# Peptides against a protein of PDB entry 5EFW: the designs that were tried, part 53

Target 1, 141 residues: chain A of PDB entry 5EFW
Amino acid sequence: TTLERIEKNFVITDPRLPDNPIIFASDSFLQLTEYSREEILGRNARFLQGPETDRATVRKIRDAIDNQTEVTVQLINYTKSGKKFWNLFHLQPMRDQKGDVQYFIGVQLDGTEHVRDAAEREGVMLIKKTAENIDEAAKEL

## One batch from the design tools (peptide; made by RFdiffusion4, then SolubleMPNN)

Design b1_p16_5_s4 (from b1_p16_5 with S1M P3E S14A)
Fold by OpenDDE base, seed 5:
Structure b1_p16_5_s4 (fold): chain B 141 residues (1-141), chain A 16 residues (1-16)
Amino acid sequence: as target 1 above (141 residues)
Amino acid sequence: MSERFLEDKALAEAKV
């Protein structure tokens, strides 16, 4: 499966570039966030954050990036038009053949509502599985 | 190899 054929909300970021910018965004992600490719590429994903985005949750994401680990959180994000949505978000590093972090994979659940209990668990499993699929596809590039 | 990925990556790199 090629990267573009993964019909899920996801981005790939490059921590080797200044400020870990988005280097790829799926069409679904663009639709979700209401941005164009040109508007998103080269930017840090923090533009999705806004007034009600929990700063402690954001710190968890930052810590995961700094520590080169994975993290799964829910946080408020905003579309281009300013609409709030709950983002069940999973981030994990993608490592090269040498074991060094090459990219980060960020996956967002298709739904925009806050998920709880069994729905959250299912969502987490889904986005983690999606991240693995993206990792596999990206390694073929 | 994904041509779109290469294009997007190149664009991103040019913008940072």
Scores: peptide ipSAE 0.741, ipTM 0.953, DockQ to the pose 0.776
Fold by OpenDDE base, seed 2:
Structure b1_p16_5_s4 (fold): chain B 141 residues (1-141), chain A 16 residues (1-16)
Amino acid sequence: as target 1 above (141 residues)
Amino acid sequence: MSERFLEDKALAEAKV
């Protein structure tokens, strides 16, 4: 399918279920984070957070979910084996035909370092475009 | 329809 063929790091979550669990994860995301589908489906994505994850940044994500808005941040995440990576993360709601939030789309751009300036702008454009592609693909399911 | 999406969604919902 079009959704499954998007070769980017992303998840789809369901805010209508308790604790906004992951209901879909791309193969790239699974490879990045070192988890299987069975290990992460049904879980909140906070398992990627760890000691050096900035709590203020996490709060920005939480606020965006609560307010049903989009947000773009950079934060430290951890793989299953405990390896740190910088995550340029974009989250946006996916709305149904009535305008109600159906899902959230989370897109991750992984890196060894925090990105700034032109590199950050380029990354933001990429993950936002990816999110739009996911939104379109998901609406055709 | 995405067979995998439906499968994953169902699995996720069953775990909640």
Scores: peptide ipSAE 0.737, ipTM 0.952, DockQ to the pose 0.868
Fold by OpenDDE base, seed 1:
Structure b1_p16_5_s4 (fold): chain B 141 residues (1-141), chain A 16 residues (1-16)
Amino acid sequence: as target 1 above (141 residues)
Amino acid sequence: MSERFLEDKALAEAKV
């Protein structure tokens, strides 16, 4: 499976580069966020945050990156035009054959409302499965 | 191999 054939919202970031920038973004992600590839490649994904983004949730993401662990959270993000959306977000490290972290995979499930209960559980399963598919596709690069 | 991934990675690296 080629990476660009995965029709989901996701990014790949490189923690080996300064400030863990985005090195790949899916077409769906670009459509969702209203950015071009040129506008976001090389940038840290924090540009999606805004006034109503919960800072404690953002800290959980930062901690996961620093500790090289996975995390799943739900937070408010903003499009280029300033529109808010709820982002059910999953982040996990992508490890090389030696077991070292090479990249991070970020998967986004967008919604107009905060998802709860069964809908949240279903969303979490979906984005985690998507992350695994991305991981497998990336290993073929 | 994803040619787009390699292109995007190279572009990102050039910006940092």
Scores: peptide ipSAE 0.742, ipTM 0.954, DockQ to the pose 0.778
Fold by OpenDDE base, seed 4:
Structure b1_p16_5_s4 (fold): chain B 141 residues (1-141), chain A 16 residues (1-16)
Amino acid sequence: as target 1 above (141 residues)
Amino acid sequence: MSERFLEDKALAEAKV
């Protein structure tokens, strides 16, 4: 599977560049967030946050990046037009052959609602599996 | 290699 054929909401970011900018976004992600490629490439993904985004959850994401670990959270994000949506979000590092972090993979569940219990568990499994597929595809680049 | 990925990466790098 090639990277562009993965029909899921995801981004790839580069922590080796200043402020860990987005270097790739899937078409589905662009549709979800109402941005073009040109509008978001080179930017940190924090532009999706807004007034009702839980700051403690954001700190968990930041800590995961700083510690080069994976994290799964749900948080309020905003589209370009200002519409709120719930984002079940999984982030994990992609490491190179030397074991160093090359990129981060961020996957967002399809949908706009907060999920709980069995639905949340299923969603988590799905986005984690998606992240693994992206990792495999991206390593061939 | 993915042509789009390379293009997007290059564009991103140019903006930072």
Scores: peptide ipSAE 0.735, ipTM 0.952, DockQ to the pose 0.758; fails the geometry check

Design b1_p16_6_s1 (from b1_p16_6, 7 letters changed)
Fold by OpenDDE base, seed 2:
Structure b1_p16_6_s1 (fold): chain B 141 residues (1-141), chain A 16 residues (1-16)
Amino acid sequence: as target 1 above (141 residues)
Amino acid sequence: MEKLEKELEEERLEEE
């Protein structure tokens, strides 16, 4: 599909299902996180969190979901093998023609370090653009 | 049921 051709790290989640599970994951996301598709579908994305994941940042993500709004943050996530990475994360709602939230789009830009200044701004532009591309591609399905 | 929800439901039914 057009969605499957997006070579970026992303997930789609369903807030209408219990615990807002992942319903789609890109191949790049699976590679990044070292999980199989079967291991993550139907699960809440919180399995990426670990000891050094900032709880205040996680609360911002939760608040954005609860308020049906977008958020952009950086947080430490963990691969299946326990490798840490900095996740420049963007989340936004996918809305229907009536404006009702159907899904959330989560886009991840991975790095070994926390990105700042110009690099952060560039990363934010990239992940936001990616989220818009996912939103449009998902409407065609 | 949208395509993505249907695919997820089919996968869950295959795991049971």
Scores: peptide ipSAE 0.009, ipTM 0.506, DockQ to the pose 0.029
Fold by OpenDDE base, seed 1:
Structure b1_p16_6_s1 (fold): chain B 141 residues (1-141), chain A 16 residues (1-16)
Amino acid sequence: as target 1 above (141 residues)
Amino acid sequence: MEKLEKELEEERLEEE
């Protein structure tokens, strides 16, 4: 599909289902996180969190979902093998033609370090643009 | 959207 051709780290989640599970994961996301698609589908993305994941940042993500808004944050995530990475994360709602939220798009930019200043701004622009490309690709289907 | 939902459901069913 056009969606499958997007070579970026992303997931699509369904907030209409209990606990807003992942319903789609890109191949790049699977490679990053070291999980199979089977291990991820139907689960909430919180399995990426661990001891050093900031709870206040996680609350910002939850608040954005509850309020049906976009958010951009950086948080510590963990691979299946327990490797830490900084996730520059962008989440936004995907809306139908009536304006109702059908899905959320989550885009991840991974790094070994917390990005700041110009690098953060560049990363934010990239992940936001990626989210728009996903939203567009999903509307064409 | 309906096609995406269907394609995503079909992909899920092929992985089961």
Scores: peptide ipSAE 0.014, ipTM 0.489, DockQ to the pose 0.039
Fold by OpenDDE base, seed 3:
Formats: sequence, C-alpha cells, structure tokens
Structure b1_p16_6_s1 (fold): chain B 141 residues (1-141), chain A 16 residues (1-16)
Amino acid sequence: as target 1 above (141 residues)
Amino acid sequence: MEKLEKELEEERLEEE
C-alpha cells in the first residue's frame, strides 16, 4: 500500500477501541523497537516505556489523546532487549471528512541523545511532515 | 483502515 511505502518510524492507533491499541506499525518501527508485528498489534504503545521514562512527559501525551490534539515531546523509550533511546515523538489525530477523530498517528525519531536547538527543530519539522504524509496516505486506503 | 480494524478484531477473537 502507499502507507507501507513510507520508510519512517510510525504507528497508527485506534482511540475508539479499548486502551487505544496500535492497529498499524511500519517496518522501520518494528526494526527500531525490536518487536515483531504480532507482538505489537492490538497493544497500547506504553510497552515502550521504562524506569527512566519521564512521567510528566507521558502525561502530556495522555492529555493530547484525551483532548484530541497534537503533541511533540522527547522521552526515553526501550527496545525489546532493554536498550534505551531518546524518542523525539510527534502525535496527531487523524480526522474524517466530518472532523471526527478516527485514529492517532505517532511518528518517532530515534537518537542516542536528547536533541536540542537546530537539531531538535529539524527533527520536529521532519516528524511533523512525516505525520502529514501518513495522514494523506491513509485517506487513500 | 477498516480492514486493519477487522484484522485486529479477528485476532482478538482467536485469542479468546
């Protein structure tokens, strides 16, 4: 599909289902996180969190979901093997033609360090543009 | 998208 051709780290979640499960994961996301597709589909993305994941940042993500808004944050995530990475994360709602939220798009930019200044701005522009591309590709399906 | 929701529902029904 057009969606499957997007070579970026992303997931699509369904807030209409119990616990907002992942309904789509990109191949790049599976590679990043070291999970199989079967291990991820139907689950809430919180399995990426661990001991050093900032709870206030997680709350910002939760508030964005509850308010049906976009958010961009950086947080510590963990691979299946327990490797830590900094996730520059962007979340936005996918809306239908009536403006109702159908899904959320989550885009991840991974790094070994917390990105700042010009690198953060560039990363934010990239993940936001990626989310828009996913939104458009998903409308064609 | 609707197909993916259906696939997830089928997977959940197989796990029950």
Scores: peptide ipSAE 0.014, ipTM 0.487, DockQ to the pose 0.026
Fold by OpenDDE base, seed 4:
Structure b1_p16_6_s1 (fold): chain B 141 residues (1-141), chain A 16 residues (1-16)
Amino acid sequence: as target 1 above (141 residues)
Amino acid sequence: MEKLEKELEEERLEEE
């Protein structure tokens, strides 16, 4: 499908299900995180967090979900093997025709370092554009 | 299961 053709790191989650589980993960996301699809589906994305993940940043993500708003943050995440990466993360609600939140789109830009200045701005533009492409592709389904 | 969840599951089953 058009959604499957999006060669970016992303997940779709269902906030109407208990604990807002991942219902879709891109192949790139699986590769990034070193998990299988079966290991990820039906789980909350918090399994990417670890010892150096900033709790205040995680709270911003939670607050955005609870308030049904978008958020862009940068946080340390961990692969299945325990490798750290900086995740420039964007989350936004996917709304139905009534304007009700149906899903959340989460887009990840991975890096070895915390990105700042121009690189951060470029990354934010990229992940936001990707989220819009996912939203459009998912509406065609 | 919503339409999107169903469609995404069906698509995955076709790719396997």
Scores: peptide ipSAE 0.009, ipTM 0.473, DockQ to the pose 0.044

Design b1_p16_6_s2 (from b1_p16_6, 6 letters changed)
Fold by OpenDDE base, seed 4:
Structure b1_p16_6_s2 (fold): chain B 141 residues (1-141), chain A 16 residues (1-16)
Amino acid sequence: as target 1 above (141 residues)
Amino acid sequence: MEELLKELEEEKKEEE
């Protein structure tokens, strides 16, 4: 689909379904994580977590979902082959015309390095802007 | 979005 071809790492999840599964993943996200689309769709994104993933950061993500708020974090994730990468991640709700949460948009920064200071701020701005663009594009579909 | 989701579900079923 056109949405899948957006050259950004992102997923869309459905919090109205059990365990907030991924319902959409971009081609770039699949490439980043080394999973096929079939392996990802219908699953909670926690499969990216591993031994060195900070549990407190994971709780921040969970809290944001439960509270229907946005969150931006950086955490260790793992590819299918077990490669570690730093995931600068932004999650925000996609709301309908009534303001009710329908989906979540999750955007991951390009690259695998732990970003800090000015680079982190720049990355955060980028992934937030990307999430807004995806929100607008997805609402047209 | 609803149309897209329907298409994706159909594609998934075809791949299974």
Scores: peptide ipSAE 0.019, ipTM 0.568, DockQ to the pose 0.035; fails the geometry check
Fold by OpenDDE base, seed 2:
Structure b1_p16_6_s2 (fold): chain B 141 residues (1-141), chain A 16 residues (1-16)
Amino acid sequence: as target 1 above (141 residues)
Amino acid sequence: MEELLKELEEEKKEEE
């Protein structure tokens, strides 16, 4: 599908299901996080959090979901093997024609390093553009 | 998207 051809780190979640589970994960996301698709689907993305994950940043993500808004943050996440990585993360709602939220799109920047300044701005632009591409592709499915 | 979800759910059930 067009969605499957997007070679970026992303997930789609369903806030209408209990605990807002992941319903789609890109191959790149699976590679980044070291999980299989079977291990990911149907789970809330909180399994990526660990000891050094900033709780205030996690709250910003939760608030964005609850308020049905977009958010862009950078936080420590963990792979299946326990490797830390910096996740420049963008979350936005996927809305229907009525404006009702159907899904959330979560995009993770390529790479595992903390980015700042110009690199961060560039990364934010990239993941936001990616989210829009995912939104368009997913609406066709 | 709804069709994709159905396919993914079916694939997951087959892998279980």
Scores: peptide ipSAE 0.020, ipTM 0.590, DockQ to the pose 0.034; fails the geometry check
Fold by OpenDDE base, seed 1:
Structure b1_p16_6_s2 (fold): chain B 141 residues (1-141), chain A 16 residues (1-16)
Amino acid sequence: as target 1 above (141 residues)
Amino acid sequence: MEELLKELEEEKKEEE
């Protein structure tokens, strides 16, 4: 689909289903994580977590979902082969015309290195803008 | 979005 071919790392999840599973993933996200689409659809994104993933950061993500708010964090994730990467991650709710949450959009920055200072600020701006673009595109489909 | 999700679900079933 056109949405899948957007050249950004992102997923869409459905909080109305048990355990907020991934219902959509971009081709870039699959390449980054080394998973097939079949392996991840219908699953919670926690499979990307591992031994060095900061649990306090994971709690921030959980709190944002529970409170239906956006969050931006940076955390260690793991590919299917077990490679560690730093994930600058932005999550925000997708709302319908009534303001009810229907989905969440999760965007991951391109690259696998930890970003700081100016690079982090630029990355945050980029992934937030990407999330807004995805929100608009998805609503038109 | 709803139409797209239906298409994606159908594609997933074909891959299974």
Scores: peptide ipSAE 0.022, ipTM 0.598, DockQ to the pose 0.036; fails the geometry check
Fold by OpenDDE base, seed 5:
Structure b1_p16_6_s2 (fold): chain B 141 residues (1-141), chain A 16 residues (1-16)
Amino acid sequence: as target 1 above (141 residues)
Amino acid sequence: MEELLKELEEEKKEEE
């Protein structure tokens, strides 16, 4: 689909379904994580977490979902093959015309390194902008 | 989005 071809790492999840499963994943996200689309769709994104993933950071993500707010964090994730990568991650709700949350958009920064200072600020701006673009594109589908 | 999701669900069911 056109949405899947957006050259950014992102997923869309459905909080109205049990366990807020991934309902959409970009091709880039699949490449980053080394999973097939079939392996990801219908699952909660927690499968990316592993031993070195900071639990406090994960709680921030959970809290944002529960409170229907946006959050930006950086955490260790793991590919299918078990490779660690730093994930600069932005999550925000996608709302309908009534303002009700329908979905969440999760965007991951390109690359696998921990970013800091100016690079982190730039990355945050990029993934937030990307999330807004995806929100607009997805609403048209 | 809703139309796209419907299409994706149908494709997934066909692959199962």
Scores: peptide ipSAE 0.021, ipTM 0.560, DockQ to the pose 0.034; fails the geometry check

Design b1_p16_6_s3 (from b1_p16_6, 5 letters changed)
Fold by OpenDDE base, seed 3:
Structure b1_p16_6_s3 (fold): chain B 141 residues (1-141), chain A 16 residues (1-16)
Amino acid sequence: as target 1 above (141 residues)
Amino acid sequence: MEELLEELEEEEEEEE
C-alpha cells in the first residue's frame, strides 16, 4: 500500500485483538529488523527484545498501552540475526472520531548509541512528528 | 512478558 512505502520505521498494532498484535509494518521497519512481513504480522512486537533490554523500560511501554497514553523511551532491541541496536521508540494511540482507541502507532529511530541532550530532543521531535503523519495517513484503515 | 524474556535468556545461554 502507499502507507507501507513511507520511508520511516513504524508499526501499527491492534489493542482490540489478543496480545496487541502488529497489523501493519513499513518496508523500512522490515529492513531495520531483518524480518519478513509474514514473520511479524499477527505477533506482538516483543520479539525485538532480548537479554540487554531494560525490563523497567518495557514496563513503561506496557503501562502506556494499558492506560491508552503515549510514551517515548530508549531501549535495546535485536534484529533477527541477533544484532543489538538502540531504539528511540515513540508509541501513541490512534483514536476514532468518538475518541475511542482503535490502534497504536509505534515509531522507531535506530542508532548505534544511546542518544542524549540535543540529539535526543531532535530524535523525539522527529519520531513524534512521524507518528502524527502516520495517524493522518492511516485514517483510511 | 517476563516469562518470554526468561525464555529468550535461556535460549541465548543454550547457544553459548
Scores: peptide ipSAE 0.012, ipTM 0.486, DockQ to the pose 0.016
Fold by OpenDDE base, seed 4:
Structure b1_p16_6_s3 (fold): chain B 141 residues (1-141), chain A 16 residues (1-16)
Amino acid sequence: as target 1 above (141 residues)
Amino acid sequence: MEELLEELEEEEEEEE
């Protein structure tokens, strides 16, 4: 589809369904995480978490979902093969014409190291802009 | 949008 061809790591989740499952994943996200689409769809994105994933950072993500707000964090995630990566993650609600939350857009920037300073700011700008582009593209469809 | 995501899920299930 047009949305799948967006060369960015992203997922769309449905907070109206039990456990806020992933309902859409980009090809880039599948490649990053080393999962198939079938392995991901209908699941909560928590499968990316592992032993070194900071629980306080995970709580910030949960609190943002529960409060229907955006959040930007960095956390350790794991591929299917158990490779660690630093995920600069941005989550934002996708709202309908009434302003009700329909979905969440999750955008991932992967790295071997924790990004800081100018590189972090650049990454944050990139993933936020990507989330806005996805929100717009999904509204035009 | 809801219809599109359902259509995308259906298209993904048909490609498997």
Scores: peptide ipSAE 0.006, ipTM 0.413, DockQ to the pose 0.040
Fold by OpenDDE base, seed 5:
Structure b1_p16_6_s3 (fold): chain B 141 residues (1-141), chain A 16 residues (1-16)
Amino acid sequence: as target 1 above (141 residues)
Amino acid sequence: MEELLEELEEEEEEEE
């Protein structure tokens, strides 16, 4: 689809389904994580977590889902091959015309390094803007 | 979106 071909790392999840599964993943996200689409769809995004993933940061993501709010965090994730990467991650709810949460948009910054200072601020602006663009593109569908 | 997700699931099931 046109949405999959967006040259950004993102997923869409459905909080109305059991365990808030991924229902959509971009080609870039599949490349970043080294998973196929079939390996990801219908699964909760927790499979990206591993031994060095900070549990307090994961709790912030969970709290944002449970409270239907946005969050921006940086955490260790793992590819299918077990390669560690720093994920600058933004999550926000996608709302219908009534204001009810239908989905969550999760955007991952490109790159494997921990970003700080000016680079982190730039990355945060980029992933937030990307999530807004995905929200608009997905409403037209 | 819901219709597109159903179409995508159908397209992915047809490619298997």
Scores: peptide ipSAE 0.006, ipTM 0.404, DockQ to the pose 0.036
Fold by OpenDDE base, seed 2:
Structure b1_p16_6_s3 (fold): chain B 141 residues (1-141), chain A 16 residues (1-16)
Amino acid sequence: as target 1 above (141 residues)
Amino acid sequence: MEELLEELEEEEEEEE
């Protein structure tokens, strides 16, 4: 599909299902996180969290889901092997023609370090643009 | 997108 051709780290989640499970994961996301598709689908993305994941940042993500809003944050995530990475994460709702939230789009920019200043602005622009491309691609399906 | 979910469910059923 056009969605599958998006060579970026992303997931789509269904907030209408119990615990807002991942319903789509990009191949790049699977590679980043070191999970198979079967290990991820139907699960809440919280499995990426670990000991150094900032709980206040996780609350911002939860609040954005609950309020059906977008959020952009940086947090520590963990691969299946337990490798830490900085995730510049953008979340936004995917809305139908009536404006009702159907899904959430989560886009990840991975890094070994917390990005700041110009690099952060560039990363945020990239992940937001990616989320818009996903939103458009998913409407064509 | 409903079609994409059905396609993914069908792909998961074919991999079992």
Scores: peptide ipSAE 0.006, ipTM 0.406, DockQ to the pose 0.036

Design b1_p16_6_s4 (from b1_p16_6, 7 letters changed)
Fold by OpenDDE base, seed 1:
Structure b1_p16_6_s4 (fold): chain B 141 residues (1-141), chain A 16 residues (1-16)
Amino acid sequence: as target 1 above (141 residues)
Amino acid sequence: MEELLKKLEEEKKKEE
């Protein structure tokens, strides 16, 4: 689909379903994480976490979902093969015209290394803009 | 079926 072929790493989740499962993933996300679409659809994204994933950062993500707000964090994630990568991650709710949360959009920065300072600021701006673009694209379907 | 997923499936059919 057009949405799947957007050349950015992203997922869409459904907080109205138990455990906020992934309902959509871009091709780029699958390539990054080394999972097939069938392996991740219907699952909570926590399968990307591992031993060195900071639990306090994970709690920030959980809090954002619970509070129906956006969050931007950087955390260690793992590919299917167990390869570590730094994930600059932005999550925001997708709302309908009434303002009700229907989905969450999760965007991961391109690359696998920890970013800091100016590079981090630029990355944050990029993934936030990407999330807005995905929100718009999804609503135009 | 979930609304967004339904729309995506419809798009897929149009692309065929």
Scores: peptide ipSAE 0.257, ipTM 0.787, DockQ to the pose 0.045
Fold by OpenDDE base, seed 2:
Structure b1_p16_6_s4 (fold): chain B 141 residues (1-141), chain A 16 residues (1-16)
Amino acid sequence: as target 1 above (141 residues)
Amino acid sequence: MEELLKKLEEEKKKEE
């Protein structure tokens, strides 16, 4: 689909379903994480977490979902093969015309390295803009 | 089926 072919790492989840499962993943996300689409659809994204994933950061993500807010964090994630990567991650709700949350958009920065300072600020700006673009694209379907 | 998923499936069918 057009949305799947957007060359950014992202997923869409459905908080209205049990355990907020991934309902959509871009091709780039699958390449980044080394999973097939069939392997990740219907699952909570926590499968990307591993031994060195900071639990406090994970809690920030969970809190954002529970509170229906956006959050931007950087955390260690793991590919299917077990490779660690730094994930500069932005999560934001996708709201309907009434303002009610229907989905969440999760965007992962391109690359696998920890980013700092100006690079981090640029990355944050990029993934936030990407999330807005995805929100708009999804609503235009 | 979720609204977004339905729309995505419809789009996929159009691409076939």
Scores: peptide ipSAE 0.270, ipTM 0.795, DockQ to the pose 0.044
Fold by OpenDDE base, seed 5:
Structure b1_p16_6_s4 (fold): chain B 141 residues (1-141), chain A 16 residues (1-16)
Amino acid sequence: as target 1 above (141 residues)
Amino acid sequence: MEELLKKLEEEKKKEE
């Protein structure tokens, strides 16, 4: 699909379903994480977490979902093969015309390294903008 | 999910 071909790492989840499963993933996300689409659709994104994933950061993500707000964090994630990578991650709700949350958009920065300072600020701006673009694209389907 | 999935399915059909 056009949405799947967006050359950014992202997923769309459905908080209206049990455990907020991934309902959509970009090709880039699959490449980044080394999972097939079949392996991740219908699952909560927590499968990317592992031993060195900071639990406090994970709680921030959970809180954002529960409170229907956006959040930007950086955390250790793991590919299917077990490779660690730093994930600069932005999550925001996708709302309908009435303002009700229908989905969440999760965007992951390109690359696998921990970013700091100016690079982090730039990355944050990029993934936030990307999320907005995805929101618009999804609504135009 | 159903709404977005439906739209995606429709898009896939158009691409076929």
Scores: peptide ipSAE 0.234, ipTM 0.783, DockQ to the pose 0.045
Fold by OpenDDE base, seed 3:
Structure b1_p16_6_s4 (fold): chain B 141 residues (1-141), chain A 16 residues (1-16)
Amino acid sequence: as target 1 above (141 residues)
Amino acid sequence: MEELLKKLEEEKKKEE
């Protein structure tokens, strides 16, 4: 679809389904994580986590989902082949006209290092803006 | 709800 071809790393999840599964993934996300679309759709995104993924950071993500809020964190994720990358991750709810949460948008910015200072600020601005763009694009379908 | 996302949601529900 047109949405799949957006050249950003992102997924859309459905919190109204058991375990908040991924229902949509961009081509870039598949390339980043080394999974096929068939391997990902219908699964919770926790398959990206591994031994060095910080559990406290994961809890922040879980809390944001439970509280239906946005969150921005950096965490270690793993590709299908086991390669580690630092994921500057932003998650936010997609709401309907009534304000009810329908989906979550997750945006990933990958890197080799935990970024700080100006680089982090720039990355955060980018992934937040990307999430907003995805939200708007999805609503135009 | 967007038609495309609605269809995706319905497909996922059917797979469960």
Scores: peptide ipSAE 0.111, ipTM 0.703, DockQ to the pose 0.030

